# Ledger of designs, part 77: peptides against a protein of PDB entry 4KTY

Target 1, 266 residues: chain A of PDB entry 4KTY
Amino acid sequence: YVLNDIGVIFYGEVNDIKTRSWSYGQFEDGILDTCLYVMDRAQMDLSGRGNPIKVSRVGSAMVNAKDDEGVLVGSWDNIYAYGVPPSAWTGSVDILLEYRSSENPVRYGQCWVFAGVFNTFLRCLGIPARIVTNYFSAHDNDANLQMDIFLEEDGNVNSKLTKDSVWNYHCWNEAWMTRPDLPVGFGGWQAVDSTPQENSDGMYRCGPASVQAIKHGHVCFQFDAPFVFAEVNSDLIYITAKKDGTHVVENVDATHIGKLIVTKQI

## One batch from the design tools (peptide; made by RFdiffusion4, then SolubleMPNN)

Design b2_p15_5_s2 (from b2_p15_5, 9 letters changed)
Fold by OpenDDE base, seed 1:
Structure b2_p15_5_s2 (fold): chain B 266 residues (1-266), chain A 15 residues (1-15)
Amino acid sequence: as target 1 above (266 residues)
Amino acid sequence: TPQHVLDLNSFLPAK
């Protein structure tokens, strides 16, 4: 989880699982220096740089460009004229070195690019890390642990009312660490995510969230456990918006989200 | 290197 410099990332659809290689390059020239530079740009206190909880949380914020001119600019509109298309990247090295050289956010990334760069960052700093892919990954935007899907009376989705969304797949990271700030048993793998999805206490960041806590339904522990829980275990709530303005729950699907969660043992 | 067109958003089916 630390020594491997080449990995495999799962993507695609649940019924058409695909893999791509990714070069993490944590031992390449300038990469460790760049990771330290990232923490410098975050103005991270020296006392926290040895704490994997703080480091992973800062990393989740800084690998994306939002809020702090971090490493990567995300783009999902299929317009990449001012940079590199997300699919053109083959590893973390070129991205990190460009960031260090230009001192400006690098364009462009999507979830696997964010996860790849974040994996390099974690491994460079001695934190065991792996990439996780979740198929049918929920994006809960109102923190109610469910996907509210609003339907017209004819059964079509009302896109104006429906704010929650589902990714066909989403990649994030798991980082291995002790969690002395949590109850006993909730150390080990922690979910962390650098893809800018939701604001967490003022910044686009996510985690570390205890995987063990989430698996046992505990979402009350820091950080961002409700959001991560929702990604993998949200119910779909189908709500018909009547012409008179009333809402009626018509169906609940508890099987759609998180159909498959995979990771390569590295 | 081969490039892939990726769409991260899934569309929910209408009822």
Scores: peptide ipSAE 0.172, ipTM 0.762, DockQ to the pose 0.165
Fold by OpenDDE base, seed 4:
Structure b2_p15_5_s2 (fold): chain B 266 residues (1-266), chain A 15 residues (1-15)
Amino acid sequence: as target 1 above (266 residues)
Amino acid sequence: TPQHVLDLNSFLPAK
């Protein structure tokens, strides 16, 4: 989880799982220097740079460009006119070196690009890390631990009534660390996500969230456990918006979200 | 393509 400089990222659909190679390149010239530069840009105290909890949280924020002119600009509009299409990247090295050279955010990334770069960042700093792919990954925008799907009376989706959404797949990272700030047993793999999805205490970042805590339904532990829990275990709530303004729950599906979670075992 | 896609419509109940 630290020594491998090339990996596989899972994507596609749950019934048509696909893979792509990704070069992490954590040992390539200039990459470690760039990771240190990222922490410098974050104005991270030297005392915190030895703490994987702080490092992973800062990395989560800094791998995306939001808030802090971090590494990658996300884009999902399929235009990508002012940079490189997310699908064109094959590894972290070119992205990180461009960031270091230009000192400006690199365009563009999507989840697997964010996860790839973040994986390099973590591994460069000696933090065991892996990429995780979740199929039917929920994006809970209002922190209610459910995925709201609003329907018009005719059965069509009303996308204006909620900002909740479901990704066909989503990639994030798990980082291995002790969690002395949590009860015993909640160390180990921690979910961290650099794809800018939701604001967490003032910044677009996510984690570290204890995977063990989430698996046991504990969402009260820092950081961002409710959001990560929702990504993998939200119920789909189908709500019909009536013309009279009333909302009627038509159906609940507890089986769709988090249909499959895949990560490489090395 | 490896595009990260939002697709709420795929979750619509059968009409």
Scores: peptide ipSAE 0.208, ipTM 0.800, DockQ to the pose 0.682
Fold by OpenDDE base, seed 5:
Structure b2_p15_5_s2 (fold): chain B 266 residues (1-266), chain A 15 residues (1-15)
Amino acid sequence: as target 1 above (266 residues)
Amino acid sequence: TPQHVLDLNSFLPAK
């Protein structure tokens, strides 16, 4: 999880799983320097750079360009005229070296690109890390642990009222560390995510969230456990918005989100 | 080519 510099990322659909090779290149020239540069740009205190909790949280913020002129600009509108299409990247090295040389965010990434670059960052700094793909990944934007899907009376989705969304798949990272800030037993793999999805206490970042805590429903533990929990375990709540302004719950689906979570075994 | 797509069109389960 640290020494392997090439990996496989899962993507596609749950019924049509696809794989893509990704070169992490954490040992290539200039990459460690770039990772240190990223922490410098984040103005991270030297005392915190030895703490994987702080490092992974800072990394989750800095791998995306939001807030802090971090590494990657995301784009999901299928318009990539001012950069490299997300699908054109084959590894982290070119992205990180471009960031270091230009000192400007690199265009463009989507979840697997963010996860790939973040994986390099973590591994480069000696933090065991892997990429995780979640199929039917929920994006809860109001922190209620539900996917609230509002429907018109005709059964069509009301896009104005529906703020929550579901990705066909989403990639993030798990980083291995102790969690002395949590109760005993909640160290080990921690979910961290650099794809800009939600604001976490002032920055687009996510984690580290204890995988064990999430598995046991302990969403009160820092950081961002409710969001990560929702990604993998949200109930779909179908609500009909009537013309008179009333809302009626039509159905609840507790099985749709997080159908499959895949990571490469090393 | 891999892409990240929002899927808002889930089928309603039968009542």
Scores: peptide ipSAE 0.036, ipTM 0.689, DockQ to the pose 0.630
Fold by OpenDDE base, seed 3:
Structure b2_p15_5_s2 (fold): chain B 266 residues (1-266), chain A 15 residues (1-15)
Amino acid sequence: as target 1 above (266 residues)
Amino acid sequence: TPQHVLDLNSFLPAK
C-alpha cells in the first residue's frame, strides 16, 4: 500500500463496474518535493508532519483548491475550459508537478482525480493508503445523517428545497494509521477525502474517520465520522412539499445508499 | 468516461 506506484480505480455504476489504471508515481522526481511544498503552503508545523492524523487531514484540505489555493480545482459541469478535462488525467505526477511549477491550482479534477492525487500524497509521505469507491454515495449537506429529497406535488424534485445529493459513485481514500486519540480498536484504516464536498470546521476537508468506528455505528469520534457514515449508510427520505407549506414523508428507502464499496486489494 | 454524476432523479420512487 506504500510501495506500489500504479493502481486501479473503480468507477461506473454498481451494475456496470469499470476500472481505470492510475499512475501514482510517488517515487518520481519532484513528487516528494511537491508533497513537502503542499504542506508548506498549508503552513503545517514541522512537528506535525510526522503525524499521519495531522498529515492526512491537511492533505484532505490541500489536495482541493478551495480555501487555501490547494492542488486541484473541481469541476462537474462538463465544460472544462481553461484546463484539462478530469477524464484526461492518467496519473498524479503531471498534476503535482504542474502545481509545484505554477504554484497555482490545477484544472480540473473530479473524485477519482482527487483520490488519485491524494493517494500519491499519502504514499509519498509513507502513509499506507488506498482508494475506495462507493456506489450510490450520499452527500449530506445539512449534517442530519439522511438524504432529504423534497418533491413537488407533481412528484418532481424540488431543487430549491433539496440540498442533499447522491453520486452515482464516489472515490475517496483510506489511510492506515494508529489512532491514539480514539478508544482502543479504532485504529487501522481511516477514511479521508479530498474532494470538496462539505465544510469541516471551516475548511473543505474530510477525515481521518475511523472505518472500524463507522462500521460499528460510532459517529461521535473525530474527524467527520457523521459525514462519512452518511455517505455509505444514509436513508433516502422522500418528502412532498405541499403548496400550503406542509411537508409529508412519502417514502423512506434504506437500501439505495452504499450498495457496494470496492477497493483494490494489494 | 468515468464521469462523476449527481442525479437525484435516478432515485425517485415509481409514480
Scores: peptide ipSAE 0.183, ipTM 0.788, DockQ to the pose 0.679

Design b2_p15_5_s3 (from b2_p15_5, 9 letters changed)
Fold by OpenDDE base, seed 4:
Structure b2_p15_5_s3 (fold): chain B 266 residues (1-266), chain A 15 residues (1-15)
Amino acid sequence: as target 1 above (266 residues)
Amino acid sequence: TPQHVLDLNSFLPPK
């Protein structure tokens, strides 16, 4: 979780699981310096740098470029003219060193790239971390803990009526730490996510959210537990939008989201 | 190549 500098990231489909190697390179020259630089760019107080809760939360914000000129710019439009296609990256080292050298966000990443770089950041700073892949991962945009799917009267999906969406797969990180700010038993693995998905108290970040709390349905604990819970356990709500403007719930599917969650134990 | 893809349109309407 800290010493392994090469990992495996799961992706693809639940019925066709694929893997790719990723070089974390947390021991490579300049990487620790870059991680410190990231925290400097975040203007993180020195007193907070020894707290894995604060470090992981800052990391989740800074690995993405939004809000704070962080490390990576995300792109999902299959047009990568001003940088490197996400699939071209094979590890964190080149990304982090480019960021340190240019002092500008690096283009481009998708979820596994964000997760890979974030994993390096955490491990470099001595925080045990792993990448988690969730197949059929929900993106709850309106914070209602459900995945709304709107249908026209003819049964076709109307994607304009909601910003909720489902990823075929999504990668984020789990970081190991104590949570003295939470009740006993909710330490251990904490979900943290640097892929810019939703605003959390003013910036695009996510976590740390207690995995144990989420597994037991406790979404009241900081940070971003409702969002992470929704990613893995949202009900799909099929809603027909009637011509008269009324909405009718046609079906509820509680089995689709979070069909498979996988991680490599190192 | 691995892509992060939205799969909203793959959902079938309820029967």
Scores: peptide ipSAE 0.040, ipTM 0.704, DockQ to the pose 0.641
Fold by OpenDDE base, seed 2:
Structure b2_p15_5_s3 (fold): chain B 266 residues (1-266), chain A 15 residues (1-15)
Amino acid sequence: as target 1 above (266 residues)
Amino acid sequence: TPQHVLDLNSFLPPK
């Protein structure tokens, strides 16, 4: 989880699982220096750099360019005219070295690119880390722990009213650490995510959220446990918006989100 | 088809 510099990332569809190789390159020249530079750009106090809780949270913010001119600009518009298409990257090294050289955000990334670069960052700093892929990954944008899907009276999705969404797949990271800030038993693997999805206390960041806490439904534990819980365990609520302004729940699906969660064992 | 063409966001139809 720290020493392996080449990995496999799962992606695609739940019924057609695909894999791609990713070179983390945490031991290559200039990479550790770049990770330190990232923390410098975040203006992270030296005293906090030895705390994996603080480091992983700062990393989740800084691997994306939002808010703080961090490493990667996300793009899902299929244009990519002013940079490199997300699929063209094969590892973290070129991205991190470009960031260090240019001192500007690198274009472009999607979830697996964010997860790959973040994995390098964590491993460089001695934090055991792995990439996790969740198929049918929910994106709750109103923090109600469910996917509200609004339907027209004809049964079609009302995209104007429906703000929540589901990724066919999403990649994030798990980092291993103790959690002295939580009750006993909630250390170990912590979910952290650098893909810019939702604002968390003023920045686009996510985690660390205790995997054990999420597994046992403890969404009150810091950080961002409600969001991570929703990603893997949201109910789909299908709501028909009637012409008279009333809402009727037509269906509830408690089995669709988080159908498969995969990580490589290393 | 390039991998970057993949649409990750979807609205699920009712089941």
Scores: peptide ipSAE 0.169, ipTM 0.772, DockQ to the pose 0.221
Fold by OpenDDE base, seed 3:
Structure b2_p15_5_s3 (fold): chain B 266 residues (1-266), chain A 15 residues (1-15)
Amino acid sequence: as target 1 above (266 residues)
Amino acid sequence: TPQHVLDLNSFLPPK
């Protein structure tokens, strides 16, 4: 395999696909040291640092600042005071070096920034990795493998009841590894996600989840396969909450989520 | 702008 230090990230809308370059810089001075530092901050034992399953899971947790003062602080409020707007970043190097220097989380990131930095982390440690963009990406908040959209009687979204959400697009990573902890055939590409979305066994992390397993509807295998499955396959369930406390399913859309999943071909 | 946007209203079925 070839590890490139420059990549392309897909973003935008399914009907208006856009690309941006991203400098991974996994070979730049100080980057490997920073990746090792990240694992040190995670208190990862030395015996696990050669295991891509453990490394990718730790990286998933540590690239975001939640729980463990990891690399990046996420922000989606369009008010990026006290830091750099997510859109201003062009690569991983400045972020990682700032983290190493300051020993404090760097502000701010969104999904493509998380994915970019995580891709650098993985590649720097010799794990083949790529960024994946999913258009209309579901965020299952209650672990029921569907998107429950609650509507007011007037047809507007009831934001109080609606806990699930859908991103116009979402970026995460796939890392190549064997999965001796899974049945034969579920190695290869594994979905891992450092954007803080849901808690996984006590931490904001996601994966590695077998892409092959998910593709074939197997969500029973570690790690976080149900969440990743939901990101790409959730049905939208439109529910009207009546004043009398009853819920009525008005519509089901099984085609909206995961309309397009794209990654750069090497 | 590559803004990561959450907008449930854009996914509402036709009225």
Scores: peptide ipSAE 0.193, ipTM 0.802, DockQ to the pose 0.684
Fold by OpenDDE base, seed 5:
Structure b2_p15_5_s3 (fold): chain B 266 residues (1-266), chain A 15 residues (1-15)
Amino acid sequence: as target 1 above (266 residues)
Amino acid sequence: TPQHVLDLNSFLPPK
């Protein structure tokens, strides 16, 4: 999880799983220097750079360009005129070296690009890391641990009222570390996500969230456990918005979100 | 091309 410099990222649909190769290149010239530069840009104290909890949280923030002119600009609007289409990237090295050279955010990324670059960052700094793909991944925007899908009376989605969303797939990272800030038993794999989805205490970042804590429903543990829990376990709540302003729950689906979670084993 | 455009967001209809 540290030595492998080439990986496989899962994407596509749950019934049509696809894979793509990704070169992490954590040992290539200039990459470690760039990772240190990223932490410098984050104004991270030297004393914190040996703490994987702080490093992974800073990395989560800095791999995306939001808030702090971090590494990657996301684009999901099919407009890539001023950069590289997300699908054109084959690895982290060119992205990180461009960032270091230009000192400006690199365009453009989507979830697997963010995860790929973040994986390089973590591995480069000696943190065991892997990419995880979640099919039917929820994006809870109000931290209520459910996907509220509002419907018109005709059954169509009311996009104005529906703020929560579901990705057909989403990629994030798991980083291996001890968690002395948590109760005993909640070290090990920690979910961290650099794709800018939600604000966490003032910045677009996510994690580290204990995978063990999430599995056991401990959403009160830092960091961002409710969001990660929702990504993999949210119920879909279908709500009909009536013309009179009343809301009626039509259906609850507890089986759709997080239907398949995949990661490379070797 | 389709590989350059990944529409990751989806709204699910009722079952």
Scores: peptide ipSAE 0.168, ipTM 0.771, DockQ to the pose 0.211

Design b2_p15_5_s4 (from b2_p15_5, 8 letters changed)
Fold by OpenDDE base, seed 2:
Structure b2_p15_5_s4 (fold): chain B 266 residues (1-266), chain A 15 residues (1-15)
Amino acid sequence: as target 1 above (266 residues)
Amino acid sequence: TPQHKLDLNSFLPAK
């Protein structure tokens, strides 16, 4: 998890799983220095740089460009006119070295690019890390732990009212660490995500969230456990908004979100 | 293959 400099990232569709190679390059010249530079740009105190909880949380913020002129600009509009298309990247090295050289955010990334760069960052700093892919990954934007799908009276989705969404797939990272800030048993793998999705206490960041806590429904534990829980375990709630302003729950589906969660076991 | 948001209408039962 720390020594392997080449990985495989799962993507595509749940019924057509694909893999792509990704070069993490954590041992290549200038990469460790760039990771240190990232923490410098975050103005991270030296005392916190030895704490994987703080490092992973800062990394989740800084690998994306939002808020802090971090490493990667996300784009999902399929234009990419002023940079490199996300699919053109083959590893973290070129991205990180460009960031260090230009001192400006690199364009462009999507989830696997964010996860790839973040994986390099974590591994460079001695934190065991892996990439996780979740198919049918929910994006709950109001922190109610469910996927609210509003329907018109004709049964079609009301796109205006429906703010939550579902990714065909989403990649994030798991980092291995102890969690002395949590009850015993909730150390180990922690979900962290650098893809800018939701604001977490003032920044676009996510985690570390205890995988064990989430697995057992403990969403009260820091950080961002409700959001990560919702990504993998949201119920779909189909709601008809009546003309009189009332909401009627038409159906509940607990089977669609998080259909498959895959990670490479090396 | 890019990541994309799913069409939520595809989640609805067939009419």
Scores: peptide ipSAE 0.613, ipTM 0.931, DockQ to the pose 0.778
Fold by OpenDDE base, seed 1:
Structure b2_p15_5_s4 (fold): chain B 266 residues (1-266), chain A 15 residues (1-15)
Amino acid sequence: as target 1 above (266 residues)
Amino acid sequence: TPQHKLDLNSFLPAK
């Protein structure tokens, strides 16, 4: 989880699972220096740089360009003008070295690119890390632990009212650390996500969230446990918006979100 | 295969 510089990332559809190789390159020339530069750009105090909780949280913010001119600009519009299409990247090295050289965000990434670069960052700093892929990954944007699907009276989805969404797949990272700030038993793997999805206390970042806590339904612990829980466990709530402005829950589906969670256990 | 948002209409029963 630290020494391996080549990995496999799962992607695609739940019924057509695919794998891609990714070169983390944490031992390549200039990569460790770039990771330190990232923490410098974040203005991270030296006292925090030895704390994997703080480092992983800062990393989740800085691997994306939002808020802080971090490493990667995300794009999902299939245009990718003025940069590299997300699918063209094969590893973290070129991205990180470009960031260090240009001192500007690199274009462009999607979830696996963010996860790949973040994995390099964590491993460079001695934090055991792996990439996790979740198929049918919910994006809850109002922190209610539900995937709210609003319907017109005719039964069609009201896309204007429906703000929550579902990714065909989403990749994030798990980082291994102790959590002295949490109750006993909630150390170990922590979910962290650098793909910019939701604001977390003022910045686009996510985690570390205790995987063990989430598995046991404990979402009250820092950081961002409700969001991570919702990604893998949200119920689909079908709500009919009546013409008179009233909302009626028509159905609840607990089977669609988080159909498959895959990680390379090597 | 790029990452993309699913069409939520595909979650509904066929009419």
Scores: peptide ipSAE 0.608, ipTM 0.929, DockQ to the pose 0.767
Fold by OpenDDE base, seed 3:
Structure b2_p15_5_s4 (fold): chain B 266 residues (1-266), chain A 15 residues (1-15)
Amino acid sequence: as target 1 above (266 residues)
Amino acid sequence: TPQHKLDLNSFLPAK
């Protein structure tokens, strides 16, 4: 395989797919040192640093600032007063070097920024990695593999009760590795995600989840396969919550989530 | 274009 230091990230809308260049810069001065520093901050044992399963899981936690003062602070409120707007970044190098220099989380990122930095981290450490974009990406926040949309009696969405959400697009990473901890056939590409979305056993992290396992509906394997599965394959469940406390399923839609999943091939 | 959560009302059939 060939590790490129420049890539393309897909974003935008499913009917208006856009691409942006991203400089990974995994070979630039100070970047490997910064990646090692990230693992040091995570207090990762030396014995695990050669294991792509452990490395990718730690990376998914540390590329976001939550829990552990990791690399990037996410912001989705369109207020970026104390840092750089996510769209202003063009690559990973400045972010990683700022983190190394300041030893404080860098502001701000959204999914493609997280994915870009995480891709650099993985590639820098010799793990084949790519960025994946999922349009209409579900965020299941209660681990039931569904998008529960609660409706008011008038038919509008009850925002108070509806906790699950859908991203117009979401970027995460796939990392190539063997999975000796899983049954035969579930190695290869593993989904990993550093965008802070859900808590996984005490930390905002995600993966590695076997893409092959998920593709075939196997969500019982570590790590976070149910969440990743839900991102790409959740049914929308429209529920009317009655005043008497009963819930009535009004409709089920299996066509909206994961409308398109795309990645650069080379 | 920034990433954003979709308005779930847009998923509903037209009234």
Scores: peptide ipSAE 0.601, ipTM 0.928, DockQ to the pose 0.770
Fold by OpenDDE base, seed 4:
Structure b2_p15_5_s4 (fold): chain B 266 residues (1-266), chain A 15 residues (1-15)
Amino acid sequence: as target 1 above (266 residues)
Amino acid sequence: TPQHKLDLNSFLPAK
């Protein structure tokens, strides 16, 4: 979780699971310095740098470029003209060193790139971390713990009525730490996500959210537990939008989201 | 390889 500098990231489809290697390179020259630089750019107080809760939360914000000129710019439109295609990266080292050298966000990443870089960041700072891949990963945009699918009266999807979406797969991180700010039993693995998905109290970040809490349906605990819960356990709600503006729930499917969650134990 | 959002029409019985 800390010493392994090469990992495997799961991706693809639930019925066609694929793996790719990723070099974390947490021991490579300049990488630790870059991680410290990231915290400097975040203007993180020295007193907080020894707290894995604060560090992981700051890391989730800073690994993405949004809000704070962090490490990576995400792109999902298959147009990567001003940088490197996400699939071209093979590890964290080149990304982090480029960031340190240029002092500008690096283009481009998708979830596994964010997760890979974030994993390096956490491990460099002595926080045990792993990458988790969730197939059929929901993106709840309105914080209702549902994946809303709106249908026209003719049965076609109306994509304009919600921003909720489902990723074929999504990667995030789990970081091991105690949670003295939570009740006993909710320490251990904490979900943290640096892929910019939703605003969390003013910036694009996610976590740490107690995996144990989420597994037991406790979404009231900081940070971002509802969002992470929704990623893995949202019900699909099929809603027909009537011409008169009323909405009718036609069906509920609790079987699709979070179909498979996989991680490598390192 | 790329991460992408699923076509919601694929969740429909006839699509």
Scores: peptide ipSAE 0.601, ipTM 0.924, DockQ to the pose 0.663; fails the geometry check

